# Ledger of designs, part 353: peptides against a protein of PDB entry 5EIB

Target 1, 366 residues: chain A of PDB entry 5EIB
Amino acid sequence: VDLEPGTMDSVRSGPFGQIFRPDNFVFGQSGAGNNWAKGHYTEGAELVDSVLDVVRKESESCDCLQGFQLTHSLGGGTGSGMGTLLISKIREEYPDRIMNTFSVMPSPKVSDTVVEPYNATLSVHQLVENTDETYCIDNEALYDICFRTLKLTTPTYGDLNHLVSATMSGVTTCLRFPGQLNADLRKLAVNMVPFPRLHFFMPGFAPLTSRGSQQYRALTVPELTQQMFDSKNMMAACDPRHGRYLTVAAIFRGRMSMKEVDEQMLNVQNKNSSYFVEWIPNNVKTAVCDIPPRGLKMSATFIGNSTAIQELFKRISEQFTAMFRRKAFLHWYTGEGMDEMEFTEAESNMNDLVSEYQQYQDATAD
Target 2, 366 residues: chain A of PDB entry 5EIB as posed
Amino acid sequence: VDLEPGTMDSVRSGPFGQIFRPDNFVFGQSGAGNNWAKGHYTEGAELVDSVLDVVRKESESCDCLQGFQLTHSLGGGTGSGMGTLLISKIREEYPDRIMNTFSVMPSPKVSDTVVEPYNATLSVHQLVENTDETYSIDNEALYDICFRTLKLTTPTYGDLNHLVSATMSGVTTCLRFPGQLNADLRKLAVNMVPFPRLHFFMPGFAPLTSRGSQQYRALTVPELTQQMFDSKNMMAACDPRHGRYLTVAAIFRGRMSMKEVDEQMLNVQNKNSSYFVEWIPNNVKTAVCDIPPRGLKMSATFIGNSTAIQELFKRISEQFTAMFRRKAFLHWYTGEGMDEMEFTEAESNMNDLVSEYQQYQDATAD

## One batch from the design tools (peptide; made by RFdiffusion4, then SolubleMPNN)

Design b2_p30_5_s2 (from b2_p30_5, 8 letters changed)
Fold by OpenDDE base, seed 2:
Structure b2_p30_5_s2 (fold): chain B 366 residues (1-366), chain A 30 residues (1-30)
Amino acid sequence: as target 1 above (366 residues)
Amino acid sequence: SAAAERRARAREAAAAAAAAAAAAAAAAAA
């Protein structure tokens, strides 16, 4: 789905474009112009019914519909505005199905789009209310991984999207292979989301190695475990050491000893015990899949529900507030039918979410 | 507004859940 036709042509011309049905390409003509309001209330609203017709058709063809997975950006107008409209409409029609998102968070390090803080804040407001699981894929963290860990001098969107694709492959492993922990979206939600509003995940993937160092790196369970718990390896720009993990899932892939995995997972929990809440029992889940990812002997994917995720929302909130206080570009949104109150409501809900994370961070066993 | 009421209920539910978690933690430590 896109509000621009050129994106669909790019997907069709891609190496996997033929895996999608032609009728499942739904697109507009005008685009959203990086405006959430165009995506949500005008251009996106004109297209949404056509998307819902496709969603219904594909849903009816499922033997067992678990839910929906949306991949979108929160900085743009289409992914943010139309994406959240689509989430809302799907939630209305399928209230008992899981809504899962891969939400790409904007960063000034990656994009010069001035209005990204508005689009992100307005989107987070919708995600808090209408999603069950959201993987926070932060362009700032991806950029920093590309630069610092992968030793890329000038990270591109291609480099960032490579990390995204590896992560998406990792977190969906349990859905794609039988006999795994979190074998469905609902089980993942039960294991990862102790409180309904606190459904924002910090993903990570290992191994991440620079091209120059690949030949010297051993792929071992200890090294994978160490890397996936490293703050520098998080794909959300948060330091887990500034918060506490509510829940964690680790998905190992490849031929390895389950005993060694369990030992290393126990060791990392014990070493980092201060960074876990003590009042959620058995809050770390581990899965092992014998099938490695393509091109690797083994990998580990990390999913963290951490109160440190508030750092991401605080960053967006600070950027939002700095613009909104000046009413900068506000007329672009109000001209599409938005009220200034919707901005204040979105800001308030995101600040409430931050406060909720902080409350659970500070919660101790009495 | 209906949105403000929903947020107030969400905050109240979060506070209640935190209190319940703290109480459960206290009971597990005892």
Scores: peptide ipSAE 0.008, ipTM 0.410, DockQ to the pose 0.014
Fold by OpenDDE base, seed 1:
Structure b2_p30_5_s2 (fold): chain B 366 residues (1-366), chain A 30 residues (1-30)
Amino acid sequence: as target 1 above (366 residues)
Amino acid sequence: SAAAERRARAREAAAAAAAAAAAAAAAAAA
């Protein structure tokens, strides 16, 4: 789905374009122009029914519909505005199904789009209310991983999207291969989301290795476990050491000893015990899938629900507030039928979310 | 309670804005 036709042609011409049904390509003509309001209320609202018709058709063809997975950006107009409109409409029609998102957070290091803080804040407001699970994939973190860890001098969207793809493949492993922990979206939500609003995950992936160092790196369970819990491997730009994990899932892939995995997972939890809440027992879940990812002997994927994710929302909030106090660019949104009150309510809800994370960070066992 | 009330108002505002936009789109299509 896109509000621009050119993106559909890019997907169709891609190496996997043939896996999608031609009739499942729904697109507009005008685009959103990086305006959330165009995505949500005007251009996106004109297209949404056509998308819902496809969603219904595909949902009816499912033997057992678990829920929906949306991949979108929060900095743009289409992914943010129309994406959140779709989430709302799908939730209205399928209230008993899980809404899962892969939400790409904007970064000034990656994009020069000045209005990204507005689009992101307006989107987060919708995601807090209308998703059950949101993987926060932060372009800030992806850029830093590419530059520092992968030693790419000039990270490209291709480099960032490679990390996104590896992460998405990792977190969906349990959904794609039978007999795993969190084998369905609902079980994942039950294990990962102790509080309904606190459903924003920091993903991480291991191994991350620069091309020049690949030949010297041993892929071992201890190395994967250590790297997976390293703050530098988080796909969200927050330091887990500045918060506390509410819940964690670790998904190992490849042929390895379950005993060794359990030992290393216990060791890393013990080493990092101060960074876990003590009042949620058994808050770390581990899965092992014998099928490695393509091109690797083994991998580990991390899913963290941490109060440190508030750093990501604080960054967006600070950028939003700096612009909104000056009423910068607001006429582009109000011209699409938005009220300034909606910006204030979105800012308020995101600040409430930050406060909720802080509350649970500071909570002690009585 | 105050956060819950803000969320309720935000949902109402979003619903009202969506309804207004739908009405505007319907009026523009007419």
Scores: peptide ipSAE 0.009, ipTM 0.415, DockQ to the pose 0.071
Fold by OpenDDE base, seed 4:
Structure b2_p30_5_s2 (fold): chain B 366 residues (1-366), chain A 30 residues (1-30)
Amino acid sequence: as target 1 above (366 residues)
Amino acid sequence: SAAAERRARAREAAAAAAAAAAAAAAAAAA
């Protein structure tokens, strides 16, 4: 789905374009112009019913519908505005199904779109209320990984999308292969989300290796475990050491010893015990899938529900507040039918979420 | 104007989305 036809043509002409049904390409003509209000209220609202018709048709063809997975950006107008409209409408029609998102967070390092903090804040407000699970894929973190770890001097969208693809492949491993931990979206939610509003995940992936260093890297369970918990391997620009893990899932892929995985996972928990809440027992879950990702002998994927995710929301909030206090660019949103109160409500709800994470970070068992 | 009608539909869609969000939040809390 897009509000621009060119994106759909690129997907259709791409190497995998033929795996999608032609009738499942729903697109507009006008785009959202990086405006959340156009995506949510005008251009997106005109297209949403056509998307819902396709969603219904595909849902009816499922023998056992678990839920929905949306991949979208929060910096643009389509992914943010129309994406959150779709989430709301799908949740209204399918209230008993899991809503999962891969939400790409904006960064000034990646895009010069000035209004991204508005689009992101307005989106987060909707995601807090209308999703069950949200993977925070932060363009800040992706850029930093590309630049610092992968040693790419000028990271491209292709380089960022490679990391996104690796992350998405990793976190969905248990859904795609039988007999794994979190084999369905609901089980994932039960294991990962102790409180309904605290459903924003920090994903991480290992190995991350520069092209020049690939030949020298040993892929071992200890190395994967150490890298998976390294802040430099997080796909959200947060340091886990500045918060506490509520819950963790680790997904290992490749041929390895379960015993060695369990030993290394215990060791990393013990070494980092101060970064876990003590009042959630057995809050680390581990899965091992014998099937490695393409091009690797083994990998590890991390899913963290950490109070450190508040650093991401604080960054967006600071950028939002700096513009909103000056009412900069607001006329582009109010011109599409939005009220200034919707901005204040979205800012308030995101700040409340930050406060909730902080409360659970500071909570002790005593 | 066509723009005023789009804004009215937009507000109606927003109100419906907010009501659906509130209902979903209430259903998730029950």
Scores: peptide ipSAE 0.017, ipTM 0.391, DockQ to the pose 0.071
Fold by OpenDDE base, seed 5:
Structure b2_p30_5_s2 (fold): chain B 366 residues (1-366), chain A 30 residues (1-30)
Amino acid sequence: as target 1 above (366 residues)
Amino acid sequence: SAAAERRARAREAAAAAAAAAAAAAAAAAA
C-alpha cells in the first residue's frame, strides 16, 4: 500500500515483486507529502476502503487468521498517517485479532524531513491504543550499526533496509517454522507483553559483522548470545543498561546444541540480572530453529521488552516539543483538518507512556 | 463534503482513543 504509484512500480519491478498478487497493490496518486494528516484524514482516508476490501478478501482466505502485520515508517506521511488509519480500521473490524507492527522510527541522522517528530508522535499515539505488539526499528540505531559495527562510511537506505529485513526475518522465525516457542502472534503477546500499553519491543540481531572482520569471526553460541544482549546490536537507539527488561525472547537459528544455548542464556541472564525486573519470573524465553538464515550457519535474534525504550520516545518528544512550542509547520496539518488539540493529546499520551515505563523500571518486588 | 465528514469521523475516533489512553494511564498510575 502506498499513496504514491512510483513505490508500487518499484516493488513490482523488484526481485520479489512477483510474490505479491497484482490486485493486492493498492495505491493513490497524490502522495502524503510527509504529512501525517494527509495520510490519516485526506488522501489516506480516500484509499483506506480499497485497502480494507483487500484485507477482508485475504483474511477470508486464511485457514486460521491470527492477526495482521503492518510494516511502516513513522516519519513519512503514508506509513505514519495512512498506516495508523489502517490499523484503527482493522482493529474496529477484527477486535479479537492480534495487531503487530514493524514501525520504523525516524532519525535526523538519516532524513532531513523536518516534520518527522510530528508524524512519529501522532503515530505513537495511535500505536499505543491500537497495536498489541510493535517492533521499534529505529533508523538512528540502524545508522549507528551500519557506521560503527558494519564500518560503512556512508550508510544508505539499502544498508538500513538490509538490517530491517534481517530483523524481520529473525523475529518471524517462530511464526514461519513449526514447533517453536511463540509459534503464533497471540502466544508471543502473552509471553512478551505483561501490560497492554507496554508492547513496544527492542529488536536485535546477531551476527553483525563488518566485511573486513568476517574472516576472523567465529560463529559460536556464546558469541551470538553475548552480541544479542549487547546494546550495540539493538535495532532501537536505547541502551538496555539504562532500563530493565520486563520480558525477553531469544530466537536462535541453525544447527546448535540446545544445552549450550540454555547454558549461555542462563549465564547472560545471571551476568545481567540487574537489568531484569525481579518481579516477573521466567521472563526470558528461548527458541531454537534448526534452519539457519540464508548465507549464515547460525544467528540469534533478540526481542526485548525493556523500560529503556523510553529513551526512544523521549528523543521524539523532545524534538516534537521544540517544534510544537513554536507552532512550526502546523498549518500543513490544520489545513488537512487537524486541530492543535490532537497534537497535545498525542504528546501527552506519549509522555504518559514514558512515565509508565519509568514506573515499572523503578518498581521492586515487595 | 465527503472529505469533511471523513475528517470529522477520524477526529472523533482519535479523541475516543485519546480518552481511552488517558483512562488507561490513570488506571496504571493508581
Scores: peptide ipSAE 0.017, ipTM 0.381, DockQ to the pose 0.028

Design b2_p30_5_s3 (from b2_p30_5 with A2S K3A E4A A7R K11A K18A)
Fold by OpenDDE base, seed 2:
Structure b2_p30_5_s3 (fold): chain B 366 residues (1-366), chain A 30 residues (1-30)
Amino acid sequence: as target 1 above (366 residues)
Amino acid sequence: SSAAARRAAAAAAAAAAAAAAAAAAAAAAA
């Protein structure tokens, strides 16, 4: 789905374009112009019914519909505005299905689009209310991984998207292969989301290795485990050491000893015990899939529900507030039918979310 | 804008990668 036809043409002409049904390409003509309000109230609202018709058709063809997975950017107009409109409409029609998102967070390091903080804040407000699971894929973290870990001097969108793809492949492993922990979206939600509003995940992937170091790196369970829990490998620009994990899932892929995995997972938890909440028992889940990702002997994917995710929301909130206080570009949104109150409500809800994360961070076992 | 085009390309690539990962997994499970 896109409000621009050129994106659909790029997907169709891509190496995987043929895997999609032609009728499942729904697109507009005008785009959203990086305006959430165009995506949500005008251009996106004109297209949403056509998308819902496709969603219904595909949902009816499912033997067992678990839910929906949306991949979108929160900094643009289409992914943010229309994406959240679509989430809302799907939630209304399918209230008993899981809404899962891969939400790409904007960063000034990656994009110069000035209105990204508005689009992100307005989107987060919708995600808090209408999603069950949100993977926070932060362009800032992706950039930093590319630069610092992968030793890419000038990270490209291709480099960032490679990390996104690896992460998405990792977190969906249990959904795609039988006999795994979190084998469905609902089980994942039950294991990962102790409180309904606190459904924002910090993903991570290992191995991440620079081209110059690939030849010297052993792919071992200890090294994967160590890297997966390293703050520098988080796909959200948060330091887990500044918060506490509510829940964690680790998905190992490849031929490895379950015993060794369990030992290393126990060791990393014990070494980092101060970074876990003590009042949620058995809050770390581990899965092992014998099927490695393509081109790797083994990998590990991390899913963290951490109170440190508040750092991401604080960053967006600070950027939002700095613009909103000046009413910068606000007329572009109000001109599309938005009220200024919607900005204040979205800011408030995101600040409430930050406060909730902080509350649970500070919570002790009685 | 060049940034919008890059974002559209990035979002499209991410969506395509998700779908490709799903399809590749279905193909690997087959």
Scores: peptide ipSAE 0.000, ipTM 0.334, DockQ to the pose 0.017; fails the geometry check
Fold by OpenDDE base, seed 4:
Order: sequence, then structure tokens, then C-alpha cells
Structure b2_p30_5_s3 (fold): chain B 366 residues (1-366), chain A 30 residues (1-30)
Amino acid sequence: as target 1 above (366 residues)
Amino acid sequence: SSAAARRAAAAAAAAAAAAAAAAAAAAAAA
């Protein structure tokens, strides 16, 4: 789905274009112009019924509908505005189904679109209320990984999207291969989300290796475990050491010893015990899948529900506040039918979310 | 105008979303 036709043509002409049904390509002509309000209230609202018709048709064809997975950006008007409209409409029609998202957070390092903090804040407000689980894929973190870790001097969207695809493949391993931990979306939510609003995940992936260092890298369970818990391997720009893990899932892929995995996972928990809440028992879950990802002998994927994710929301909030206090660019949103009050409500709800994370970070076992 | 109808529909959708959020908040407070 897009409000522009060019992205659909790129997907259709791509190496995987034939796996999608032609009738499932729903697109507009005008785009959202990086405006959340165009995506949510005008251009997106004109297209949403056509998308819902396709969603219904595909849902009816499912033998067992678990829920929905949306991949979208929060910086652009289509992914943010229309994406959150779709989430709301799907939630209304399917209230008992899991809503999962892969939400790409904006960064000034990646895009020069000035209004991205507005689009992101307005989107987070919707995601807090209408999703059950959200993977935070932060363009700030992706850029920093590409530049600092992968040694790419000029990271491209292709380089960032490669990390996104590796992460998405990692976190969906348990859904795609039977007999694993979190074998369905609901079990993932039950294991990872102790409080309904605190459903924003920090994903991480190992190995991350520069092209020049690939030949010298050993792929071992200890190294994967160490790298998976390293802040430099997180796909969200927050330091886990500045917060506490509520819940963690670790997904290992490839042929390895379960005993060695369990030993290394115990060791990393013990070394980092101060960064876990003590009042959630058995809050670290481990899965091992014998099938490695393409091009690797083994990998580890991390899913963290950490109170440190508040650093990501604080960054967006600071950028939002810097513009909103001056009412900069608001006429582009109000012209599409938004009220200025919706900006204040979205800012308030995101600040409340930050406060909730801080409360649970400071909570001790009684 | 079609734009006025879209803004009215948007306002109705926003009011419905606000009502749903208020209902969710009321359900959580309950």
C-alpha cells in the first residue's frame, strides 16, 4: 500500500514482485507530501476503504488468522498517517486479533524532512493505543551501525534496509519455524508485554561485521551472545545500561549446542543483572532454530522490552517541542483538517509513556 | 466542498478515535 504509484512499480519489478497478488497493490496518485494529516485524514482516508476490502479478502482466506503485521515509517506522511489510520480501522474490525508493527523511527542523520518529529509524535500516540507489539527500528541507530560498525562512509537507504530485513527475519524466526518459543503473535505479546502500553521493543542483531573484517570474524555462541547484548548492535538508539529490561527474548539461528547457548545466556544475565528488573521472574527467554539465515552460519536476534526505550521517545519529543512551541509548519496539518489540540494530546501521551517507563525502571521488589 | 466533507469526516474520525481512547482509558481506570 502507498499513496504514490512509484513504490508499487519498484516492488512489482523487483525480484519478489511476483509473490504478491496484483489485486493486493493498492495505491494513490498524489502522495502524502511528508504530512501525517494527508495520510490520516485526506489522501489516506480516500484510499483506506479499498485497502480494508483487500484486508478482509485476505483475512477470510486465512485458515487461522492470528493478527496483522504492518511495516511502516513514522517520518513520512503515508507510513505514519495512513499507516496509523489502517491500524485504527483494522483494530475496530478485528478487536481480538494481534496488531504487530515494524515502525521505522525518523532521524535527522538520514532525512532532511523537517516535519518528521510531528509525524512521529502523532504516530506514537496512535501506536500506544492501537498496537499490541511494536518493533522500534530507529534510523538513528541504523545510520550509526552503518557508519561506525559497518564502516560505510556514506550509508544509503539500501544499507539501512539490509539491516531492517536481517532484523525482521530474525524476530519472525519463531513464527516461521514450528516448535519454537513465541510460535504465534499472541504468545509473543504474553511473554514480552507485562503492561499494555509498554509494548515497544528494542531489536538487536548479531553478527554485525564490516566488509573488511568478515574474513577475520569467528562466529561463536559466546561472541554472538556478547554482541547481541551490546548497545552498538541495537536497532533502537538507546543504551540498555541507562534502563532496565522488563523482558528479553533471544533467538539463535544455526547449528549450535543448546548447552552452550544456555550457559552463555546465563552468564550474560548474571553480568548484566543490574540492568534487569528483579520483580519479573524468568523474564529472559531463549530459542534456538537449527536453520541459519541466508549467507551466515549462525546468528542471534535480540528482542528487548527495556525502559531505556524512553531515550528514543525523549529524542523525538525534544525535536517536536522545539518546533511546536513556535507553531512551525502547523498550517500544513490544520489545512488538512487537524486541530492543534491533537498535537498537544499526542505530545502529552508520549510524555506519559516516558513517565510510565521511568516508574517501572525505579520500581523495586517489595 | 469535497475538502469540507473530508475535514468533517476527519473530525468525525478524530472524535471517534478520541472516544475510543477515552473508552480505553476509562476501561483501564476501571
Scores: peptide ipSAE 0.000, ipTM 0.408, DockQ to the pose 0.071
Fold by OpenDDE base, seed 5:
Structure b2_p30_5_s3 (fold): chain B 366 residues (1-366), chain A 30 residues (1-30)
Amino acid sequence: as target 1 above (366 residues)
Amino acid sequence: SSAAARRAAAAAAAAAAAAAAAAAAAAAAA
């Protein structure tokens, strides 16, 4: 789905374009112009019914519909505005199904789009209310991983999208291979989301290795475990050491000893015990899938529900507030029929979310 | 349905989300 045809042509002409049914390409002509309000109230609102017709058709073809997965950016107008409109409409029609998202957070290091803080804040407001699970894929963190860990001097969208693809492949492992931990979206939610509003995940992937170091790196369970819990490997730009894990899932892929995995997972929990809440028992879950990812002997994928995610929301909120106090660019949103009050509501809800994370961070076992 | 009717429906959805957020805030203050 897109509000511009050119992106669909790129997907269709790509190496995987034939995986998608031609009739499932729904697109507009005018685009959103990086404006959330165009995506949500005007251009996106004109296209949404056509998307819902496709969603219904595909849902009816499912033997057992678990839920929906949306991949979108929060910085642009289409992914943010139309994406959140779609989430709302799907939630209205399928209230008993899981809504899962892969939400790409904007960064000034990656994009020069000035209004991204507005689009992101307005999107997060919708995600808090209308999603059950959100993987926070932060362009800030992806850029930093590419630069610092992968030693890429000038990270590209191709480099960032490679990390996104690896992460998405990792977190969906249990959904794609039967008999694993969190084998369905509902089980994932039950294990990962202790409080309904606190459903924003920090994903991570290992191994991450620079091209120059690949020949010297042994892929071992201890190394994967150590890297997976390293703050520098988080795909969200927050430090887990500044918060506490509510829940964690670790997904190992490849031929390895389950005993060794359990030993290393116990060791890393004990070493990092101060960074876990003590009042959620058995809050770390581990899965092992014998099927490695393509091109690797083994990998590990991390899913963390951490109170440190508030750092990501604080960054966006600070940027939002700096522009909103000056009413910068607001006329582009209000001109699309958006109320200025919705900016204040979105800001308030994001600040409330930050406060909720802080409350559970400070909570101790009585 | 006109673009105006869709804007009104979207505004009603936003108002419902705001009401849900207010109810959640009231529940957290309780």
Scores: peptide ipSAE 0.000, ipTM 0.381, DockQ to the pose 0.028
Fold by OpenDDE base, seed 3:
Structure b2_p30_5_s3 (fold): chain B 366 residues (1-366), chain A 30 residues (1-30)
Amino acid sequence: as target 1 above (366 residues)
Amino acid sequence: SSAAARRAAAAAAAAAAAAAAAAAAAAAAA
């Protein structure tokens, strides 16, 4: 789905363009112009019914509909505005189904789009209320991984999207291969989301290796485990050492010893025990899939529900507040039929979310 | 569609979103 037609041709011409049904390409003509309100209220609102018709058709064809997965950017107008409109409409029609998102957070390091803080804040407000699980993929973290870990001097969107795709492949492993932990979206939510509003995940993927170091790196369970829990490996721009893990899932892929995985996972938990809440017992879940990802002998994917995720929301909130106090660019949103009150509501809800994370960070076992 | 029709669609979408949020809040409170 897009508000621009040109993206559809790129997908169709891609290596996997033929896996998508032609009728499932829904697109507009005008785009959102990086404006959430265009995505949510005008251009997106004109297109949403056509998307919902496709969603219904595909849902009816499912033998067992677990829920929905959306991949979108929160910095743009289409992914943010239309994406959250679509989430709201799907939630309304399918209230008993899981809503999962892969939400790409904006970064000034990657994009100079001035209104990204508005689009992100308005999106987070919708995600708090209408999603069950949100993987926070931060363009800042992706850029930093590309630059620092992968040794890419000039990271491209292609490089960032490669990390996103690896992460998406990792976190969906349990859904795609039977007999695994978190074999469905609901089980994942039950294991990962102790409080309904605190459903924002910090993902990570291992191995991440620079091209120059690939030949020297052994892929071992200890190395995967160590990298997966490294703060520099997080695909959200948060330091897990500044917060506490509520829950963690680790998904290993490839031929490895389950015993070795369990031993390494226990060791890493013990080493990092101060970074876990003590009042959620058995809050680390591990899965092993014998099928490696393409091109790797083994991998590990990390999913963390950490109170440190508040750093991401604080960053967005600070940027939002600085612009909103000046009423900068608001006329572009209000001109599309948005009320200024929705900005204040979104800001408030995001600040409440930050406060909730802080509360649980500071909570001790009674 | 005229700018007025887009605003009307926007208002309807906003009302639907508010109703959905209220329904979600009610469902979470139930």
Scores: peptide ipSAE 0.000, ipTM 0.363, DockQ to the pose 0.030

